# Ledger of designs, part 6: peptides against a protein of PDB entry 4ASU

Target 1, 270 residues: chain A of PDB entry 4ASU
Amino acid sequence: ATLKDITRRLKSIKNIQKITKSMKMVAAAKYARAERELKPARVYGVGSLALYEKADIKTPEDKKKHLIIGVSSDRGLCGAIHSSVAKQMKSEAANLAAAGKEVKIIGVGDKIRSILHRTHSDQFLVTFKEVGRRPPTFGDASVIALELLNSGYEFDEGSIIFNRFRSVISYKTEEKPIFSLDTISSAESMSIYDDIDADVLRNYQEYSLANIIYYSLKESTTSEQSARMTAMDNASKNASEMIDKLTLTFNRTRQAVITKELIEIISGAA
Target 2, 83 residues: chain B of PDB entry 4ASU
Amino acid sequence: FTFASPTQVFFNSANVRQVDVPTQTGAFGILAAHVPTLQVLRPGLVVVHAEDGTTSKYFVSSGSVTVNADSSVQLLAEEAVTL

## One batch from the design tools (peptide; aimed at target 2 F59 E78)

Design b1_p9_5_s1 (made by RFdiffusion4, then SolubleMPNN; from b1_p9_5, 4 letters changed)
Fold by OpenDDE base, seed 5:
Structure b1_p9_5_s1 (fold): chain B 270 residues (1-270), chain C 83 residues (1-83), chain A 9 residues (1-9)
Amino acid sequence: as target 1 above (270 residues)
Amino acid sequence: as target 2 above (83 residues)
Amino acid sequence: PDLPYTEFP
């Protein structure tokens, strides 16, 4: 490689490093906010799930319609955040299909669709876009919940798959159950709950769905921003290492050029 | 007793004496060993009576309240403010 | 708050 070529590569990598550093800072700021907002969201979401855990709601085996909601975002450069969710979705879909269940998919964030479109296009009901540019709000979750409930797909049971935030360096893809109103209403374990009006239960379920979606979005966002921060840090480090290597190559090449010129002068072959 | 909104936690697995909640079917008080129930909140006043005798008041917009068989309570409001 | 969505058959 000529000195010019090396210089051009150095410039390119330095520019990449600048971009990755900038993105790291942006991700760090978003992460800090997301983590703060996750704390109450987790209490809220876990609180909403408490009923399902305590009541031990089960879907009868004869019920075949299953919904999978995958939660991620539209934005890349965040490591395995999207692929992890997609992988879990694929696994769950395959398991359910093997059990004779009908599976439909909802993607929250365009990246889910991008990954699964080729293999699962016929199973998709809807994909929500414009996820990840701004922090998710409860209003956003409510919109998603409402759209799901109005989709016309009469699922019996569902699962929401998202990345749960553990720490700045760790997330785990998890699954939480979603139950239809009919499933909840027909659950034997619900008999202990006194005088529940059908309308009340419907409204309650709407809130529950919105709550869990909101929770999942907050977990996902926090995980994503953390992962992006890490990814950009790694990219910046890799760029730094490459810069060092190329700098050494540049110096060696420069010395070789000088030596060649000296030899040409001495040999009179100019 | 857990009382939270999407953005704020007021109580997290706390022991309280009584919680008064506004529901669509009317206001009711949740005491120890209250029968399990599910309700939807209407806009109104939540009153939390602590074991030490202190009383806290909150305004909630909408949401849900769950009383479980194990006496755990989840009050989940879409919006809530301290009064 | 509104999220755009795409429906798929």
Scores: peptide ipSAE 0.032, ipTM 0.924, DockQ to the pose 0.050
OpenDDE base, seeds 1, 2, 3, 4: peptide ipSAE 0.026, 0.032, 0.024, 0.022; ipTM 0.897, 0.908, 0.918, 0.910; seeds 1, 2, 4 fail the geometry check

Design b1_p9_5_s2 (made by RFdiffusion4, then SolubleMPNN; from b1_p9_5, 4 letters changed)
Fold by OpenDDE base, seed 5:
Structure b1_p9_5_s2 (fold): chain B 270 residues (1-270), chain C 83 residues (1-83), chain A 9 residues (1-9)
Amino acid sequence: as target 1 above (270 residues)
Amino acid sequence: as target 2 above (83 residues)
Amino acid sequence: PDLPYTVFP
């Protein structure tokens, strides 16, 4: 490589490093906000799931329609955030299919669609875009919930798959159940709940769905921003190492050129 | 007793004496060992009676309230403000 | 706060 080539490459990598550093800072700011907003969201979402755990809601085995909601975003450069969710979705879909279940998919975030479209296009009901530019709101969750409920797909049971935030360096892809109104209403364990009006239960279920989606979005966002920070940090470090290596190469090459020129002068070869 | 909105937590697994909630079917008081029930909130006043006798008031928009067999209560409002 | 979406047939 010529000195010119090395210099050009150095310039390019330095520019990449600047970009990755900037992106890291942006991700850090978004992470800080997401983490703050996750605290109440987690209480809210976990609170919504409490009924299903305490009432031990189960779907009868003869029910075959299953819904998978994958929660991610539109934006890349965040490590395995999207692929982890997609992988879990694929695994779950395959397991359910093997069990003779019908599986439909909702993708939250364009990355889910992009990953699964080729292999699972026929299973998609709806995909949501423009996820991740701004922090998710309860309104966003409500829109998703409403669209699901209005999709016409009469699922019996479902799962929502998302990345749960553990720490700045750790997330875990998790699955939480979602149940149809009919499944909840028909559950034997619900008999202990006194005189529940059908309309009340319907509304309750709508809130529950919105709540868990909101929770999942907040977990996902926090995980994503943290992962992006890490990814950008790693990219910046890798760039730094490459800069160091190329700088050494540049210096060696420069010395070699000088030496060659000196030899040419001394030898009279011009 | 857990009382939260998507953006704020007011109570998290707290012990309280009584919670008055506005529901679509009417306001009711949740006492210890209340029968399990599910309700949907209407806009209105939530009153939390603490064990020490203090009362706190909140305005809620919509949401849900769950009373479980284990006496746990989840009050989840879409929006809530302290009064 | 509306998310655009695509419904698949």
Scores: peptide ipSAE 0.387, ipTM 0.941, DockQ to the pose 0.052
OpenDDE base, seeds 1, 2, 3, 4: peptide ipSAE 0.045, 0.042, 0.024, 0.045; ipTM 0.904, 0.923, 0.916, 0.923

Design b1_p9_5_s3 (made by RFdiffusion4, then SolubleMPNN; from b1_p9_5, 4 letters changed)
Fold by OpenDDE base, seed 3:
Structure b1_p9_5_s3 (fold): chain B 270 residues (1-270), chain C 83 residues (1-83), chain A 9 residues (1-9)
Amino acid sequence: as target 1 above (270 residues)
Amino acid sequence: as target 2 above (83 residues)
Amino acid sequence: PDLPYFEFP
């Protein structure tokens, strides 16, 4: 490589390092906010899931329509955040297919679609884009819930797959159940719940779905920002190492050029 | 008893004497060992009666309330404010 | 846009 080439590369990497450092700081700020907002969201979301746990809602085996909701975002540069969700979605889809179930997919965030497009494009019902620019709100979750309910796909049960936040250095891809109104209403375990009006149950289910989606979005966002912060830190370190290496190469190359020029001068004077 | 909104937690697995909730079918009081039920909240007042006799009042917008067989209660409001 | 020169974990 010429001195010019090395210099150009150095400049490029230095610029990238500046970008990654800036992105790290932005991610750190977003992470701090997301973590604060996750605390109540987790109580809220786990509270919404309590019914399904307590009632032990089960879908009859003869029911075949399954929905998979993958939760991530549109934004890259966050390590394995998207791939982890996609991997679990693929695994779940394969397992369900092997069990003779019909599987449809909803992607929250464009990255899910990007990863699964080649293998699962025909199974996608909808992909929600413009995810990750701002913190998710309950309104956003409600929109997603409504769109799902209006999709025309009469699923029996579903799975929402998202990254649960553990710590600044750890997340875990998890799955929570989604049940259709029909599945809930027909569940034997629901018989203990007295005098539930059908309209009330429908509305309840709509809230429940929105609640779970909201919770999943908050977990995902916190995990994503944390992962991005880590990824950007690693990128910044890698850039630093590369800058050091290229600087050494530059110095060596410069010395070689000077030596060559000196030899040419000496040889030309001979 | 758990009472939360998406942005705030008021009670988390707390023991309370009674919770009065505004539902679409009418306001009712949730006592200990209340029969399991599911309800949807209407805008209105939530009153929490603590075991020590103190009462707390909240205004809620919409949401859900679940009373389980194990007497656990989840009151989940879209918006809630302390009064 | 993927940043060039770096693989992100």
Scores: peptide ipSAE 0.031, ipTM 0.899, DockQ to the pose 0.014
OpenDDE base, seeds 1, 2, 4, 5: peptide ipSAE 0.018, 0.017, 0.019, 0.027; ipTM 0.900, 0.907, 0.895, 0.918

Design b1_p9_6 (made by RFdiffusion4)
Pose (drawn by RFdiffusion4):
Structure b1_p9_6 (pose): chain A 181 residues (1-270 with 5 gaps), chain B 83 residues (1-83), chain P 9 residues (1-9)
Amino acid sequence: ATLKDITRRLKSIKNIQKITKSMKMVAAAKYARAERELKPARVYGVGLIIGVSSDRGLCGAIHSSVAIIGVGDKIRSILTFKEVGRRPPTFGDASVIALELSIIFNRFRSVISYKTEYSLANIIYYSLKESTTSEQSARMTAMDNASKNASEMIDKLTLTFNRTRQAVITKELIEIISGAA
Amino acid sequence: as target 2 above (83 residues)
Amino acid sequence: SVSAPLFPV
């Protein structure tokens, strides 16, 4: 309730809002990279339960929608392939998955809507390229919604700060008048 | 005729005369009228004879060539670079 | 220019 507590809390939530907004544009830039590389990947990959996701969270209902194997560390987290999503998926990564060894992944449609031999590794590559494009655009909205929630929280606290600031001024003033009187 | 690597796409549904292809057994030159077959590639060159008579030369490390019941061929390699 | 295959067949 003290001004010091409110000033500390404002700076704390402002830091979160700046970071979440900073990841909105990052997911927007990485999604643009992912869709540019999805066009040649879709024309390349055309011709057992495999779950495709990533280690990196903060992407909304992507890991929860997909429901030994299992690519993406967050899919084993419910009940394996690790270190994906930090860097764009290469064909070599899809090859290692095929080397260690009917498939579930998130297909890219737009920014809002989604759906959940040598040829076998091409399907894994097709899922990896589709998945990261899906993971990034969903993260773009997840951090946009978080930036909105943190801004609404700052507005509520600013009104508290103005009430407390007024209450401190009047209290100091009463202590002066009474001390005089 | 479709030729693509994971990185870039060279031909998208040609519309081409013939394509020389490296296969595990020697080499195969796929004409417009070729039998339906499924083949796997080896380290070798790919020569693309364009419809206007010109030539295109690339290199292939590995992959697969697929010629369907119709006049359609899809050639895909892990890596294809010039030169 | 010859490179090794990423995936063995």

Design b1_p9_6_s1 (made by RFdiffusion4, then SolubleMPNN; from b1_p9_6, 5 letters changed)
Fold by OpenDDE base, seed 1:
Structure b1_p9_6_s1 (fold): chain B 270 residues (1-270), chain C 83 residues (1-83), chain A 9 residues (1-9)
Amino acid sequence: as target 1 above (270 residues)
Amino acid sequence: as target 2 above (83 residues)
Amino acid sequence: VVLPPVLPV
């Protein structure tokens, strides 16, 4: 490589390093906010799931319609965040299909669609875009819930798949159940609850759906920002190491060129 | 007893004496060992009676309240403010 | 005075 080639490569890598450092700082700020906002959201979301756990709501085996909601974002450069969700969705879809279930998919964030488009395009009901530019709000979750309810797809049960935040260096892809109104209403375990008006139960279920979606969005966002911060840090370090190596190569090559030029001058070959 | 909004937690797995809730079917008090029930909240006043005899008041928007067979209670409001 | 049972968590 000529000195010119090395210099060009050094400039390019230095520019990449500046970008990755900047992105790291942005991700760090977003992560810190997301983590703070996740604390109440987790209590809220877990509280909304408490009924389903305590009532042990079961879907009859004869019920065939299953909904998978995959939660991620539109934004890349966050390690395995999207691929982890997509992998779990694929596994779940395959298991359900093997059990004779009909599977439909909702993608929250364009990255899910991008990964699953080739293999599962026919199973997608809807994909929500513009996810991850701003922190998710309960309003955003309500819009998603409303769109699902208005989709006309009468699922019996469903799975919401998202990355649960564990720490700055760790997330886990998890699944939470979603149940239709009919499944909840027909659950034998619900008989212990006093005479619940059908309208009350409908409203409750709709609200619960929004709650679970909101929770999943908050977990996903926190996991994503953490993973992006780590990915950008690693990219910045790798760029630094490459800069150091190329700088050494540049210095050695420069010395060799100077030595060659001196020899040519001394030899009269120039 | 858990009482939270999407953005704030007021009670997390706390023991309380009574919670008065505004539901669409009417306002009622949840005491210990209340029968299992599900209700949706209407805009109104939540009153929490703590074990120490303190009373806290909250204004809530929409939401839900769940009383389970194990006497656990989840009060989830879309918005809630301390009064 | 048996304190009324506290609403369980």
Scores: peptide ipSAE 0.032, ipTM 0.896, DockQ to the pose 0.024
OpenDDE base, seeds 2, 3, 4, 5: peptide ipSAE 0.024, 0.029, 0.051, 0.009; ipTM 0.900, 0.903, 0.914, 0.906; seeds 2, 4 fail the geometry check

Design b1_p9_6_s2 (made by RFdiffusion4, then SolubleMPNN; from b1_p9_6, 5 letters changed)
Fold by OpenDDE base, seed 2:
Structure b1_p9_6_s2 (fold): chain B 270 residues (1-270), chain C 83 residues (1-83), chain A 9 residues (1-9)
Amino acid sequence: as target 1 above (270 residues)
Amino acid sequence: as target 2 above (83 residues)
Amino acid sequence: VVLPPILPV
């Protein structure tokens, strides 16, 4: 490589390092907000799931329609955030198909569709775009819930797949159940609950769906911003190491050029 | 007893004596060993009676309340404010 | 020399 080539490469990597450092700071600010907003959202979302855990709601084996909701975002540069969700969605879809169930898919965030489009296009009902530019609100979750309920797809049960936040260095892709109104209404384990009006149960289910979607969005957002912050930190470190290596190479190459020029002058081979 | 909105937690797995809730079917009091039930909240007052005798009041919008067989209660309001 | 992608994709 010429001195000019090394200089051009050094300039390019230094510019990338500036970008990755800036992106790290932006991700860190978004992470700090997301983590604060996740604390109440987790209590709220886990509280909504308590019924399903305590009542042990089961879908009868004759019920074949299963909905998979994958939760991520539109935005890249966050490590394995999207691929982890998509991998679990693929695994779940394959397991359900092997069990003779019909599987439909909803993608929250365009990245899910981008990964699954080629292999699962016929299973997609809808993809929600414009996810991850702003923090998710309960209103956003309610819109997604309403769109699902109005989709005309009569699922019996479903799975919402998202990245649960553990720490700044760790997330886990998890699944939580979604049940249709009919599945909840017909569950034997629900018989212990006092006489529940059908309209009350319908409204309760609508809140439950919005609640779990909201929870999943908050977990996903926190995990994504944390992963992006870590990815940008690693990229900035890798760029630093490469700058150091290229600077040493530049210095050695410069010395070699000077030595060559001196030899050419002394030898008269100029 | 858990009482939360999407943005705020008021009670998290707390022991309480009684919770009065406004539901679509009417207001009712949740006591110890209340029968399992599911209800939807209407706009109104929630009153929490703590074990120490402290009474706290909240205004809630829409949401849900769950009473489970294990006497656990989840009160989940879309919006809630302390009064 | 394929430089490792600086940006973790």
Scores: peptide ipSAE 0.025, ipTM 0.908, DockQ to the pose 0.011
OpenDDE base, seeds 1, 3, 4, 5: peptide ipSAE 0.011, 0.015, 0.010, 0.010; ipTM 0.907, 0.912, 0.906, 0.908; seeds 3, 5 fail the geometry check

Design b1_p9_6_s3 (made by RFdiffusion4, then SolubleMPNN; from b1_p9_6, 5 letters changed)
Fold by OpenDDE base, seed 2:
Structure b1_p9_6_s3 (fold): chain B 270 residues (1-270), chain C 83 residues (1-83), chain A 9 residues (1-9)
Amino acid sequence: as target 1 above (270 residues)
Amino acid sequence: as target 2 above (83 residues)
Amino acid sequence: VVRPPVLPV
């Protein structure tokens, strides 16, 4: 490589490093906010799931309609965030199909659709776009819940798949159950809950759906921002190492050029 | 006893004596060993009676309350404010 | 004094 080529490459990598450092700082600020907002959201969301865990709601085997909700965002540059959710969705869809279940898919965030559209296009009900530009609110979750309820798809049970935040360096793709009103109302384990009005139960379930979606969005957002921060940090470090290597190459090449020019002058070959 | 909104936690896995809740079917008190139930909240006052005898009041907009067989209670409000 | 029943979490 000529000195000019090395210089051009150095300039390019230095510019990339500046961009990745800036993106890291933006991701860090968003992560700090997301982590603060996740604390109450986790208590709230875990509280919403408590019924299903304690009542051990089971769907009868004759019930065949299963909904998968995959939760991510529209935004890239966050490592394996989207692919982890999509991988779990594919695995779950395959397992359910092997069990003779009908599977439909909802994607929260355009990245889910981008990954799964080719292989699962016929299973998609809807994809929610414009996810991840702003922190998710309970209003956003309510809109998603309402759209699901109004979709006309009669599922028996479902799975919401999202990345649960563990730490700044770790997330885990998790699955939480979603149950239809009919599945809950008919569950034997619900018999211990006395004198539940049907309208009360419907309202409760609609609210629970919004709660679980909200929780999943908060976990997903925190995981995504943390992963993006880490990815941008790694990119910045890798750029630094490349700059150091290219700087050494530049210095060696410069000395070689000078030596060549001196030899050409002395030899009269130039 | 857990009492939270999407944005704020008031009680997290706390032991309390009694919780009075405003439900669509009426206001009722949840005591220890209350029978399992599910209710939806109407706008109104929540009153929490702590073990130490302190009483705290909250206004809630809507939400749900769950009483489980293990006597655990989840009070989830869309919006809640301390009074 | 019978300890008043407390709701477990």
Scores: peptide ipSAE 0.024, ipTM 0.922, DockQ to the pose 0.023
OpenDDE base, seeds 1, 3, 4, 5: peptide ipSAE 0.033, 0.025, 0.034, 0.036; ipTM 0.920, 0.921, 0.913, 0.920; seeds 1, 3, 4, 5 fail the geometry check

Design b1_p9_7 (made by RFdiffusion4)
Pose (drawn by RFdiffusion4):
Structure b1_p9_7 (pose): chain A 181 residues (1-270 with 5 gaps), chain B 83 residues (1-83), chain P 9 residues (1-9)
Amino acid sequence: ATLKDITRRLKSIKNIQKITKSMKMVAAAKYARAERELKPARVYGVGLIIGVSSDRGLCGAIHSSVAIIGVGDKIRSILTFKEVGRRPPTFGDASVIALELSIIFNRFRSVISYKTEYSLANIIYYSLKESTTSEQSARMTAMDNASKNASEMIDKLTLTFNRTRQAVITKELIEIISGAA
Amino acid sequence: as target 2 above (83 residues)
Amino acid sequence: SLFTPSSIP
């Protein structure tokens, strides 16, 4: 309730809001990179339960939608392939998955809407390239919603700060008048 | 005729005369009228004879060539670089 | 045949 507590809390939630807004543009830039590389990947991959995701969270209802194997560390987290989503998926990564050894992944449509031999590794590559395009655009909206929630939280606390600031001024003034009187 | 690597796409549904292709057994030159077959590639060159008579030369490390019941061929390699 | 990755040297 003290001004010091409110000033500290404002700076704390402003830091969160700046970071979440900073990841909205990052997910927007990485999604643009993912869709530019999805066009040649879609024309390349055309011709057992495999779950495709990533280690990196903060992407909304992507890991929860998909429901030994299992690519993406967050899919094993409910009940394996690790270190994906940090860097764009290469064909070599899809090859290692095939080397260690009917498939579930998120297909890219737009920014809002989604749906859940040598040839076998091409399906894994097709899923990896589709999944990261899906993971990034969903993260773009997840951090946009978080940036909205943190901004609403700052507005509510600013009104509290103005009430407390007025209450401190009047209290100090009363202590002066009474001390005089 | 479709020729693509994971990185870039060279031909998108040609419309081409013939394509020389490296296969595990020697080499195969796929004409417009060729039998439906499924083949796997080896380290070798790919020569693309364009419809206007010109030539295109690429290199292939590995992959697969697929010619369907119709006059359609899809050639895909892990890596294809010039030169 | 089974899958085997290769590369251009």

Design b1_p9_7_s1 (made by RFdiffusion4, then SolubleMPNN; from b1_p9_7, 5 letters changed)
Fold by OpenDDE base, seed 2:
Structure b1_p9_7_s1 (fold): chain B 270 residues (1-270), chain C 83 residues (1-83), chain A 9 residues (1-9)
Amino acid sequence: as target 1 above (270 residues)
Amino acid sequence: as target 2 above (83 residues)
Amino acid sequence: PPYVPSSLP
């Protein structure tokens, strides 16, 4: 490579490094906010799941309609955040199909749609866009919950799949159950609860759904921002290493050019 | 006893003596060994009676309350403020 | 603004 080529490449990589560093800082700020907002959201969301865990609600085998909600976002450059959720969704869908169940899918975030559209287009009920530009609110979760409830799909049981935040360097794709009103009302394990009015139970389930969705969005957002921060940090480090290597190459090439020119002058071959 | 909104935690797995909640079917008190139940909240006052005899008051908008067989309670309000 | 739902054909 000529000195000019190396210089051009150095400039390009330095520019990329500036961009990745900037993106890292933005992701770090968003991560810090997301992590703060996740703390109460976990208490709230885990609290909403407590009934299902304690009651050990089971769906009868004759019930075949299963809903999968995949939670991610629209935005890339965050490592395996989207592919991890999509992979889990595919695995779950395949397992359910093998068990003879009907599977429908909701995608939260355009990336889920983008990944699964070709292979699972017939199974999608709805997708949500404009996810990830701002922190999710309970209002956003309520909109998603309402859309599901109004979809007309009468599922028996469902799964919400999202990335649970563990630490700045770790997330885990998790699955939590969602149940239809009919499944909850007919569950044998619910018999220990006092006689519950049907309207009360319906409203309770609506809140439960919104609560779980909200929780999943907060976990997903925190995981995504953390992953993006890490990805941008790694990109910046890789760029730094490449700059160092190219700088050495530049120096060596420069010396070689100078030596060649001197030889040409001395030999009269210039 | 857990009491939280989406944005704030008031109690997290705490031991309390009694919690008074406003529900759509009426206000009721949750004491130790209360029977399992599910209710939805109406706008109103929540009163938490701590074991030390102190009381705290909150205004809640909507949400749910769950009393489980193991005496765990989850009070989840869409909006809640300390009074 | 809230999330925007979109139907997949």
Scores: peptide ipSAE 0.051, ipTM 0.926, DockQ to the pose 0.036
OpenDDE base, seeds 1, 3, 4, 5: peptide ipSAE 0.048, 0.021, 0.020, 0.021; ipTM 0.919, 0.917, 0.916, 0.920; seed 1 fails the geometry check

Design b1_p9_7_s2 (made by RFdiffusion4, then SolubleMPNN; from b1_p9_7, 5 letters changed)
Fold by OpenDDE base, seed 2:
Structure b1_p9_7_s2 (fold): chain B 270 residues (1-270), chain C 83 residues (1-83), chain A 9 residues (1-9)
Amino acid sequence: as target 1 above (270 residues)
Amino acid sequence: as target 2 above (83 residues)
Amino acid sequence: PPFVPSTLP
């Protein structure tokens, strides 16, 4: 490579490094906010799931309709965040199909749609886009919940799949159950609860759904921002290493050019 | 006893003596060993009676309350403010 | 703005 070529490449990589560093800082700020907002969201969301865990609600085997909600976002450059959720969704869908269940899918975030559109297009009920530009709110979760309830799809049981935040360097794709009103009302384990008015139970389940979705969105957002921050940090480090290597190459090439020119002058071959 | 909104935690797995909640069917008090139940909140006052005899008041908008067989309680309000 | 629902064609 000529000195000019190396210089051009150095300039390009330095520019990339500036961009990745900037993106890292933006992701770090968003991560810090997301992590703060996740703390109460976990208490709230885990509280909403407590009934299902304690009651050990089982869906009868004769019930065949299963809903999968995949939670992600529209935005890339965050490592395996989207592919992890999509992979889990595919695995779950395949397992359910093998068990003879009907599977429908809701995708939260355009990336889920993009990944699964070709292979699972017939299974999608609805997708949501414009996810990830701002932190998710309870209102956003309510919109998703309402859309599901208004879809007309009478699922028996469902799964919400999202990335749970563990630490700045770790997330785990997890699944939490969602149950239909009919499944909850008919569950034997619910018999220990006092007579619950049907309207009360319906409203309770609507809140439960919105609560779980909200929780999943907060976990997903925190995981995504953390992963993006890490990805941009790694990209910046890789760029730094490449700059160092190219700088050494530049120096060696420059010396070689100088030596060649001197030899040409001395030999008269110039 | 857990009491939270989407944005704020008031109690997290705390031991309390009594919680008074406003529900659609009426206000009721949750005591130790209360029977399992599910209710939906109406706008109103929540009163938490701590074991030390102190009381705290909150205004809630909507949400749910769950009393489980193990005496755990989850009070989840869409919006809540300390009074 | 809230999340925008879209149906897959």
Scores: peptide ipSAE 0.073, ipTM 0.924, DockQ to the pose 0.036
OpenDDE base, seeds 1, 3, 4, 5: peptide ipSAE 0.053, 0.054, 0.047, 0.045; ipTM 0.911, 0.919, 0.920, 0.929; seeds 1, 4 fail the geometry check

